# Designs tried in a protein design run: peptides against a protein of PDB entry 6FRK. Part 108

Target 1, 411 residues: chain A of PDB entry 6FRK
Amino acid sequence: NEEVLNAMLKEVCTALLEADVNIKLVKQLRENVKSAIDLEEMASGLNKRKMIQHAVFKELVKLVDPGVKAWTPTKGKQNVIMFVGLQGSGKTTTCSKLAYYYQRKGWKTCLICADTFRAGAFDQLKQNATKARIPFYGSYTEMDPVIIASEGVEKFKNENFEIIIVDTSGRHKQEDSLFEEMLQVANAIQPDNIVYVMDASIGQACEAQAKAFKDKVDVASVIVTKLDGHAKGGGALSAVAATKSPIIFIGTGEHIDDFEPFKTQPFISKLLGMGDIEGLIDKVNELKLDDNEALIEKLKHGQFTLRDMYEQFQNIMKMGPFSQILGMIPGFGTDFMSKGNEQESMARLKKLMTIMDSMNDQELDSTDGAKVFSKQPGRIQRVARGSGVSTRDVQELLTQYTKFAQMVKKM

## One batch from the design tools (peptide; made by RFdiffusion4, then SolubleMPNN)

Design b2_p15_7_s1 (from b2_p15_7, 9 letters changed)
Fold by OpenDDE base, seed 5:
Structure b2_p15_7_s1 (fold): chain B 411 residues (1-411), chain A 15 residues (1-15)
Amino acid sequence: as target 1 above (411 residues)
Amino acid sequence: MDSLESLLQKILAAM
């Protein structure tokens, strides 16, 4: 019994180390799991695998919980949010994502560029802010970040903004001068929240970096970026352990909407390769896919039309980037779609939808759409001309549809 | 719930 437990714990520890979880946290987890599992209860015929999995999951949930409630902005008040982090962490992009998130929730949001060190920092922020229609402040002539931050915060306070986000300078190395500048800005603007932005791809360096920021500025929140890449998110556990601050959001891509509230259970499930079933359910529920009951009922009856496929493509397109959707499905690893393949996959779906937009209701609503086209080949030529594609592209769509319809009939 | 996930997996696997 103890040998089997030790073997399973070794596999879990290896998987967590491969997920960039800090070696100290993995050792602590192993000891805690070993102490939480009664070997006598495991002898009584309980499913040893489920018991170990539950114990591991429970201990990972404790590691990502700092025991501190996340700061939340107050509606109808001025909330000043200062961003801190290294250069290349995605800090400036994350400022825009957070501003856009709150703007979409009906908050009056703005952005301040207090990064005077990086050439083009203000132009980058201005470009992102303009695309999202977010008000912004910064200077091309002022070099003191304290002046820019103070003037910008005062301006937007006077204009009754509710979410005032301040982007600060970031450097490639932990330099004392950068931390002093950050402290001067923080003292001048008196932020309600200081957000540390961390790149998940830095792996084992996450702990040391997060600690260095927490030791110099009162970091109260963490945002983890680049979780769409090869980073399995284990560095996030290291950041929480070092900062004693909750993760509030995660960045899951390059788009302004590739940004979501952090959820503990889905994140740990994903980290363990169990998928984000809960986040998938929540996204499905947010989409008000109540029309899915009718689809599920059709699917149970083995009915699947080209229209049903079109509606599913629309639903997938509404769920967001394919990398996010795939990363939520159990057994689809983070590596299944490189960033280049996502835009290509979305373009492929849009092309398939454009082909279906050139179909008529008789073709779309047929329980055997492929048979309708096979009986009258002139339909393929009409659809191809209407959508500006080859007859081969239409045949490939019908072949894909036929595969889906056969898979539905086997459900 | 399991049906939608299975459907999404099937949709994505056939793409």
Scores: peptide ipSAE 0.016, ipTM 0.413, DockQ to the pose 0.081
Fold by OpenDDE base, seed 2:
Structure b2_p15_7_s1 (fold): chain B 411 residues (1-411), chain A 15 residues (1-15)
Amino acid sequence: as target 1 above (411 residues)
Amino acid sequence: MDSLESLLQKILAAM
């Protein structure tokens, strides 16, 4: 029994190390899981695999919970949020994502570029802010980040902004001069929250970097970026352990919408390769599909039309990058997350929708659409001509629909 | 093909 436990824990530890979880945290987790598993309870015929998975899950949840309540902005107040992090961490992009997130929630938000070190930092922030229609401040001539940050914060306070985000300089290396500059900016503007932005793709370096920031500045929140693709996010656990600060948001791509509030349970489920069913449900619910109740009711009655499939394809396209949706689904491997496959998948959805746009209401609203086409093969030729596709493409769509409708009838 | 069917199946199973 102990040998089986040790073998399974070795596999879990290997998978966590391959997910960029820090070696010290993996060792501590292994010890905590061993202490939490009573070997005598394992004798009682309980599924040993489920018990170990649950113990691992519980210990990972503890590692991502710092026991500190996340700072939240106060509505109708001036909330100054300072961003800190290494160059290439996605800090500047994340400032724009956070500003856009709050703007979409009806907050009066603005951006300040206090990055005087990087050539074109202000142009990049200005470009991102302009695309998102977010007010911004910065200078092309002022070289002191303290002056820019102070003037920008004062300006936006006087204009009654609620969310004032300050982007600071990032460097490639931990340099004492960077931390001194960050402290000078922090002392001048007195931020309500200091956000450390960490790149998940730096792997085992996450702990040492996060610690170096926490030792120099009062980091109160963490944002983890580049949780798209190969980074399984194990570095996030290292950031929480080092900073003792909660993860508040995650960046899940390059787009301004590729930003979400951090959720512990979905994140740990994804880290373990269990998928993010909860995040998928929440994303589906966030779409405010007023038609979702009517669709759920049709599905409960085993009714599924080509129109219902079309509406679902519209919904999937509204959910954002297809790669993110796939990454939420248990058992879809990372290999589907390549940018090439996303564009191809979206082009395929659009092609299927274009075929359905050439169908009539009788074809779309039939509970047995495939039978309507099988009874009158001339409909396939009409739809194929109308959509500019082959008769084979229409038959493939109808075959896919038939498989789907058969699954819905079994639900 | 199987990826889209599986995605829709899981979206529908999450609904």
Scores: peptide ipSAE 0.008, ipTM 0.398, DockQ to the pose 0.058
Fold by OpenDDE base, seed 4:
Order: C-alpha cells, then structure tokens, then sequence
Structure b2_p15_7_s1 (fold): chain B 411 residues (1-411), chain A 15 residues (1-15)
C-alpha cells in the first residue's frame, strides 16, 4: 500500500512540477497529502485514486488560500488601486481589463498611466482606455511617476471616481530603482490596494519574483495573466505562497473581456486537468441564464431532454468566443479551436439548434427523445424538411443526444 | 459533430 501511494504521489508531483508548481510547494504538498491519507481507509477497498485525487485537490485549495480575505472596493467610495509588476507581465493590459470589469458592473472607473519609463506606455494605455470608453490620465512630458500618479489620483477623486487604477512602470529586471519608485508612488497616493500582476508563463521564477515585490511593497492582491496559453497556472500557487495575498482575478487572453474573478475550485480543477466546469457553470450563471439551477437539478436526477440540450447550446453561444468555452473543457487543449475553426463550430451549433427548432414540444421535452424518433421515423423526415437538413444530420443529432443522455443517467 | 459530443461528455464528466 505505501509503495502504491508513493508511486501515485510521484506521478502527482511530476505533473505539478510540469504545471510550474514550485519544487518546495510540491514537496510540502506531498508530505501533507501523505499525512492526510489514512492508509487504513485505503486498505478497505476505497478507490485509492479518488482518495489521492481528493487529498491533492484539498491541499492545492489550501495552497491557493492565503488565509487572508481579499480586498474589495467599497461602492460610493474612492478606491485607489495601484498595479505593480514586471515589464511584459501584462500589467498595463490588466489595468484596462480591471477598469472595464468594474465599469461593466456600473462603477465609475478610470486609469492613470504612471509608467514614465516605457516609450509609448501612455499611448498604449490611452488606446486601450479609449476603446473601452474608460477615462484616463497621463503625461507625455512629466517624467516623475509620483507627480503623474498624485495629480491623476487627485483629479479623479475630485471627479468622484470610485475605481482609480494606477499603472506603474515595469522593468525587465528587478532593479532597486524600480522598487524605490514604486514605494514613492505608493507613499504619495496611499493606495487602498496594491495588486501584483504576474505572468503565469514564467514558471518556476514566479516565487522569486513575487517575493521580491512583496519584500519591497505591501502587495495585498495578485492577478495572474496569460492563463490562455500553455501556462498551467502552477506559478499562481507560488505567487500566493510568496505574497501571502489572494489571487483576485485571472487574465485568460488578449481581449479586454478575457478577464475573470479568481475562483479557487475551478482553477484547481483546471490545474489538475479536470476541466473548468465550475467556471463554465459560473460564467453561465453570471450571464443570468435562467434555469441553470433547474438544469443542474435535472442532470443530478439523470433527466436530460432535447430541450435541455438546446438550452445548453444557447448557454454556450451566450458565453462568447467558443475557443474560451472549449478551453474550459477537460482535454480540449487550446489547439482544438484555431481561430478558423471557431466560426465553423458556432455554425455547427447553430445548425443543431435549427434542427431542434423544427422539433415539437413532445420531441423536445421527452426524457427519451431518441426513442420518440426511433418509434416514429416519419418525425426524422419532418424535422429534416423543416430545418432544411438531411435525415442523416437529424439522426446524427439524435445519436449525440442519446450518448449525452446515457452519460447523464450514469452520473 | 464528434467534437461537440466530446465537449458535452466532458461537461458531464465533471458535473
């Protein structure tokens, strides 16, 4: 039993290292998992794999929880949020994403460019802000980031802005001059929150970088970027461990909308390759798609109709770019939807919905929709004619529905 | 079509 446990823990440790989890955290997790697993319960014939997976999941959840409540902005107050992070971390883009996120929630948001070091930093921020219709401040002539940050914060405070985001200079390397500049800016504007922006793709360097920022400035929140690529997000655990600060948001692409509140369970599920189904469900719930709870309840009871499938396709279509939705599903790697296949996949979904639009309520609401069609083949021909498709296309839809409904019944 | 089936199967497998 101990040899089997050690072998499985070795595989888990390897997978976590390949996910850019810090070696020290992986060792600690291994010890914690080994201590949390009752060897006697494993002897009783319980699914050893499920027990280890649950123990690993539970310990990863603890690694993402710093035990500190995330700072949240107060409505009707002036909340100053200072961004810190390296050049290329996606900091400037993330400032715009956060501002846009709060703007969409009905907050009065603005952006300040206090990056005086990078040529075109202000133009980039201005371009992003203008596209999103977010008010912005910066200078082409002022070289002191403290002056720009102070003037911008004062301006937007006087204009009763609720979310005032300050983008600071990022350096390519950790330089003492950068940390001094950040400290001077922080002292001048007295931010309510300091957000460290980290690139997930830097792998094992995440801990050392996050620590260097935390040792110099009072980082209270973390945002992890570039979780759309091959970055499995293991560096996020290192950032939380080093900063002792919660992850508040994640960046999931290049678009301004590719930004979401951090959720522990979905993130760990994705990290383990279990897929982001909770994030899918939550993103579906955030869209105020009526009846998601009723659908989840039906699924739990092994009931699944063609209408329930149609509603799921509507939900998928409302979630935005199909590439993001597929990236939330286990073992649909980022490769499954090259930008060219997205339109084709959406066209396929729309075709399936058009076939279902030609079905009647008896066909849609049947708990055994495939059996309704199998008993009366004339229904297939009616639906095919009504939707302008082949009888084969209808049969293929029914075959997919049947496989899906059988899987729901096994849950 | 197989892609959507696999998608739905994976949505279900983690519910």
Amino acid sequence: as target 1 above (411 residues)
Amino acid sequence: MDSLESLLQKILAAM
Scores: peptide ipSAE 0.008, ipTM 0.405, DockQ to the pose 0.075
Fold by OpenDDE base, seed 1:
Structure b2_p15_7_s1 (fold): chain B 411 residues (1-411), chain A 15 residues (1-15)
Amino acid sequence: as target 1 above (411 residues)
Amino acid sequence: MDSLESLLQKILAAM
């Protein structure tokens, strides 16, 4: 029994190391899991895999909880949020995502670019802010980040902004001068929250980097970025352990909407390869598909049209990269879609949509779209000519639609 | 909720 436990724990430890979990945390987790597993309960014929998975899950939840309540902005107050992090961590993009998140919730939000080190930092922030219709401040001539941050914070305080986000310089190699600049900015603007932005893809370096920031500036929150890639987010555990600060949000892609509040349970489920069903449901619900209630109601009646399928394809395209969506589905491992298969799948989806764009409302809105085409084969030839595809491609689409409509009728 | 998840899984499995 102990040998079987040790073998299974070795596989779990390997998977956690492959998920960029720090080796010290993996060792500690292994010992905590061993102490939490009753070997007598394992002998009684309980599902050993489920018991180990539950013990691992429980210990990972403890590692993500710093025991400190996350800072939250106060409505009707001026909340100054300073962003800190390495260059390339996604900090500037994350500032825009956080501002947009609060703006969509009815907060008066603004952005300040205090990154004087990176050429084009202000142009990038201005471009992102303008696209999101977020007010911004920065300078092309002022080189002191303390002056820019102070003037920008004062301006937006006087204009009664509720969320004032300050983006700072990220540096790779001049750690001391970066930390001195960050401390000077922090002392000048006196932020209500300091957010450390961490790239999940830096793996085992997450602990040392997160600690270096916490030792110099009062990091109170963590945001983890690039959880859309091969990074399983194990570095997030290292950031929490080093900063003793909660993860407040995660970045799940390049779009401004690829940003969500951190949820412990879904995150740990994804880290363990259990899938993120809750995050998939939330992401599908955050897509304000007012049409989803109407679709769910149609689905309850066993109705599914070619238009309903087209709308679902648009929704899937809005959800972002297929690799993220598949990585949320249980049993679709992170490796299931190479980047090549994602582009091919998106191109295939776009081809199907282009075929449907050549259909008329009678064809799209029919509860038996395949029967409309089967009764009048001239419709297939019209759609094929309109979309620049073969009659076979249209028949393949109708065959796929028929399979979906039959599956919906069985729900 | 389960219906939309099941639909998305079926859509993705049939692509």
Scores: peptide ipSAE 0.017, ipTM 0.416, DockQ to the pose 0.056

Design b2_p15_7_s2 (from b2_p15_7, 9 letters changed)
Fold by OpenDDE base, seed 1:
Structure b2_p15_7_s2 (fold): chain B 411 residues (1-411), chain A 15 residues (1-15)
Amino acid sequence: as target 1 above (411 residues)
Amino acid sequence: MDSLENLLKKVKAMM
């Protein structure tokens, strides 16, 4: 029993280290999971495997939640948000994404470019802001970021802006001169929130970088960028641990819409390959799809048919950037995002829909569609012939459906 | 990529 626990914990620890989770956090998680199980085994006689999983999930949730309430802007007030982070972290792009996110919610948003160090920083911000129709401020002649930030904040305060985002210089190295400049800007503009932008792709360097920023600047929020299929996600845990600050948003691609509010439970569920059904529901609700309430009620009752999955694929095909939404569906995230661009993911969805178009209403509307096919293997051969695919492709679809339907039944 | 996918597969194989 203890050997099986230690073997499972060793596999989880190895996989978390491979996911760029810091070795100290992995060790702490192992100790906390072991301690939690030793306490729960005395109480419940439950299946040890389920207890280990629940304990691992619970301790990962605690590693991503610093126990500090995230800062939120106040409507009808002036909210100054200062961005800090290394060059190449996606800071400037993330400023535009955050401004656009609040603008779409009916906030009066603006952008200030206080990056005087990087040639063309203001032109890049201006291009992004203009494309999103976001008001911006900056200078081509002023070299002091304190002057630019102060003038820009004063201007937009006088114009009654609600969200005033200040982008600062990012450097390639952690230099004391960068931190002094950031402190001078912060002292001049008195920001309501300081956001550290971190690139998830830097892996094991995330802790040391996040700590160096927190030790010099009062970071109150974290945004993690490049959480698309290439990023290991473990850097997010390191950022929270180092900054003791909540992750407020994640960047999930290059587009301005590739930006979402951070949710701890959905992120850990996705990191564990459980998918993000809650985030999918929220995204479906944000899009105000006519049948979203009926779908949410079916999901809450643990009912999920092949027709419900087909309707989800139709809805996904209407939503645009597919990589994010497919990554939220349990069992579709890894194989759909890892091997293809957006067009290949679309072609795969269309192939799955074409397979389902060859199914009958009894197969589509069954609450146990996979069992209908397992009882009558001739149905797989009929559907395969009707859709022009292999019997293996139909079996893979039914396997994906079964994985999803089993998750919905556990909600 | 493969390591997170392997973590996902391992945790999912635990489920």
Scores: peptide ipSAE 0.005, ipTM 0.383, DockQ to the pose 0.018
Fold by OpenDDE base, seed 4:
Structure b2_p15_7_s2 (fold): chain B 411 residues (1-411), chain A 15 residues (1-15)
Amino acid sequence: as target 1 above (411 residues)
Amino acid sequence: MDSLENLLKKVKAMM
C-alpha cells in the first residue's frame, strides 16, 4: 500500500514539476498529501486513485489560498490600482484588460501610463485604451513617473473616476532602480491596491521574481498572464506562495476580453487536466442569473421555453469569448479555438437572439414554442421579416430549440 | 450549430 501511494505521488510530483510548480511546493504538497491520506482508510476498499486525486486537489487549493482576503474596489469611491511587474509580463495589456473588465461592469475606469522608460509605452497604452474607449493619461515629454502618476491620479480623482489604474515601468531585469521608482510612485499616489503581474510562461523563475517584488513593494494582489492552452499555470502557485497575495485575475490570451476573475477550483481542475468544469459552473454562477434557480426548477420539470434559451444565450455572451467557453469544456481541445470560428460563433449567437427579439411573449413563453410556430406558419414569416432574416433561419432556430427542449425533457 | 448545442448541453449537464 505505501509503495503504491509513493508511486502515485511520484507521478503527481512529476506532473506538477512539468506544470512549472516550484520544487519546494511540490515537496511540501507530497508530504501534506502523504499526511492527509489515512493508509487505514485506503485499506478499506476506497478507490485509492480518487482518494489521492482528492487529497492532491485539496492541497493544491490550499497552495492557491494565501489565507488573506483579496482587495476589491469600492463602488462610488476612487480606487487607485498600481501595476508592477517585469517587461514582457503582459502588464500594460493587463492594465487595459482590467480597465475594460470594470468598464463593462459599469465602473468609471481610466488608465495612467507612468512607464517613462520604454519607448512607445504611452502609444501602446493609448492605442489599447482608445480601442476600448477607456480614458487615459500620460506624457510624451515628462520623464518622471512620479509626476505623471501623481498628475494622472489627481486628474482622474477630480473627474470622479472609480477605477484608476497606473501602469508603471517594467524593466527586463530586477534592478534596484526599478524598485526605487516603484516605491516612489507608490508613496506619491498611495494606491489602494498594488497588483503584481506575472507571466506564467517563466516557469520555475516565478517564485524568485514574485518574492523580489514582494520584498520591495507591498504587493497585495497577483494577476497571472499568458495562461493560454500551453501554459500549465504552475507558476501561479509559486507567485501566491512568494507574495502571500491572492490571484485576482488571469489573462488567457491576447484579446482584451481574454481576462477573467481568478477562480481557485477551476484553475486547479485545469492544472490537473480535469477540465474547467467548475470554472464554467462558476462563470455561469457569477453571472448572477437571479433566474438560475427558476431555470433549474423549470429544467427539473422538463420545461424549456424560447425565453429560457434566450436567457442562456445572454449568459453565454456575458461569459466572454466563445473560445474561452469552449476551452473550458472537457474534450473540446484548442483546435476549436481558431480566432475565425469565435467571431462567427458569436455572430451566430447574436443572430439567433435577434430572431428571438422579433418573437412575441406568447411565442417566447410557450412550453412548446416550435408547435406554436408549426400551427401558424405566418408567425415564421413575421419573425423573419422583423429580424431581417430568412424564414429558413427562423426554422433552423426552432429546430435547435426543439432539440434542446427534447433534451431537457429527457433529463 | 452542433457545437452550440453541445456547448449548451455541457453547460446544462454542469448545472
Scores: peptide ipSAE 0.000, ipTM 0.328, DockQ to the pose 0.059
Fold by OpenDDE base, seed 2:
Structure b2_p15_7_s2 (fold): chain B 411 residues (1-411), chain A 15 residues (1-15)
Amino acid sequence: as target 1 above (411 residues)
Amino acid sequence: MDSLENLLKKVKAMM
């Protein structure tokens, strides 16, 4: 029994290291899991794999929970939120995402650009803020970030803003001058919350970076970015452990809407490759896909048309990056990313939709669309010409549809 | 729950 436990723990530890979880945290997790598993309960014929998975899940949840309640803004008060983080962490983009998130919730939000180090930082923030209709402050001439931050905070306090977000300069390395500048800005504006923005893709460096920020400035919240990419998010555990601060939001793409409140269970489920069924349901509910009840009823009756398939492709495209949607499905996280860039998968979906855009209502609404085309082969040639594709591409679509419709009839 | 997961698995199997 101990050999089987040690073998399974070795596989879990390897998978966590490959997920960018810090080696010290993985060692501690292994010891905690080994201590939490009663070897006597493992003798009772319970599924040893499920017990180990549950123990691992429970200990990962504890690693994401710093035991500190996240700071929350107070409605009708002036809440100053200072952003800190390395250059390229997505800090400036995340400032805009957070401002937009609160604006959509009916908060009076604004942005201050106190990044004087990066050429065009203010233009980038101004462009993002203007697109989102968020009020902004910054300077093209003032070089002192303390002056800009102080003037901007005072201005927006006088205008009764509720959420005042201050973007600061990032650096590529841990530079003492950067931390001194951050401390001077923090002392001048007296922020209600300091948010550390970290890139999930930096892997094992997450702990050392997060610790360096926490040791110099009073980081109270963490935002993790680039969780849409190859980053399995293990660096987020390292940031929480180092900062002793909760993750409040995650960035899941480049768009201003690619931003969500952090949820512990979905995140750990995704990290373990168990899928994010809850986040998938939340995304489906946010899309107001009330039309999915009608589809689910059609699917229950074994009815599936080319139009129903087209509407599903539209829904998938509206749900955002296909890689994220697929990563939310249990058992599909790991192996399917290997066969093409996300752009290629989206291009394939768009190609299939363009073929269906060249179909008529009789073809789209047929409960046996493949038979309509098989009875009149001239339809394939018409659709191929209309969509600018080969007759083979149309036949491949019809073959895929037929396979799907047969699977629906077996449900 | 199961219906949407199954639908997405089916769409994935078509790609």
Scores: peptide ipSAE 0.006, ipTM 0.382, DockQ to the pose 0.057
Fold by OpenDDE base, seed 5:
Structure b2_p15_7_s2 (fold): chain B 411 residues (1-411), chain A 15 residues (1-15)
Amino acid sequence: as target 1 above (411 residues)
Amino acid sequence: MDSLENLLKKVKAMM
């Protein structure tokens, strides 16, 4: 029994190390899991694998929970959020993502560029802000980040902005001068929250970097970026452990929408390669896809119409970025969507929906839609003209539908 | 659960 436990724990520890989890945290987790598993309960014929997986999952959840409630902005107040982090962490991009996230929720958001060190920092922020229609402040002439941050915060306070995000300079190395500058900015603007932006791809360096920021500035929140890459997110555990601060958001791509609130359970499930089943369920529930019970029942009966396919495409589009949705499915890691394919996949979905918008109810509601079109080829020409596509595009849709409907009938 | 996962897998296979 103990040998089997030790073998399984060795596999789990290897997988966690391959996920960039800090070696000290993996060691602690191994000891905690070993102490939490009653070897006598393992002798009673319980599924040893499930028990170990559950114990590992519970201990990982504890490692991600700093025991501190995440700061949340107050509606109708001026909330100053200062961003800190290394150069290349995605800090500036994350400022724009956070501002856009709150703007989409009906907050009055703005961005301040207090990065005077990096040439073109203000142009990059301005470009991102302009694309998102977010008000911004910065200077091309002022070199003191304290002045820029103070003036920008005062300006946006006077204009009754609710979310005021201040981007600071990031350097390649932890330089004392950078930390002094960050401290001077923090003292001048008195931020309600200091957000440390961590790159997940730095692996084992996450602990030392996060600690160095926490030791110099009062980091209250963490955002983890680049979880769309080969980084399995283990560095996030190191960030929480070092900062004792909650992860509030994750960046899951390069797009402004590739940004989501951090959820502990889904993140740990994904880290373990179990998929984000809970986050998928939560997204499905948030979308009020309760009408999917009727679809699931139809699917169980081997019935699938073009309308049912259309509704599923609508549901997928409502769920947000398709990369995020797929990354929630067990065994579909982010590696399966090349970064360029999401917009193309969404454009393909939208094209397919536009073709279906040109179909009539008899075509959409047919249990054998492809046969309806095959019996009357004039329908393909009508739909093609109505949707502004080729007859070939309509035939490709019908071929895809037929493949899907055949897979449903085999379920 | 399995039905939604299977649905999303099928939709992915159509893209």
Scores: peptide ipSAE 0.006, ipTM 0.368, DockQ to the pose 0.055

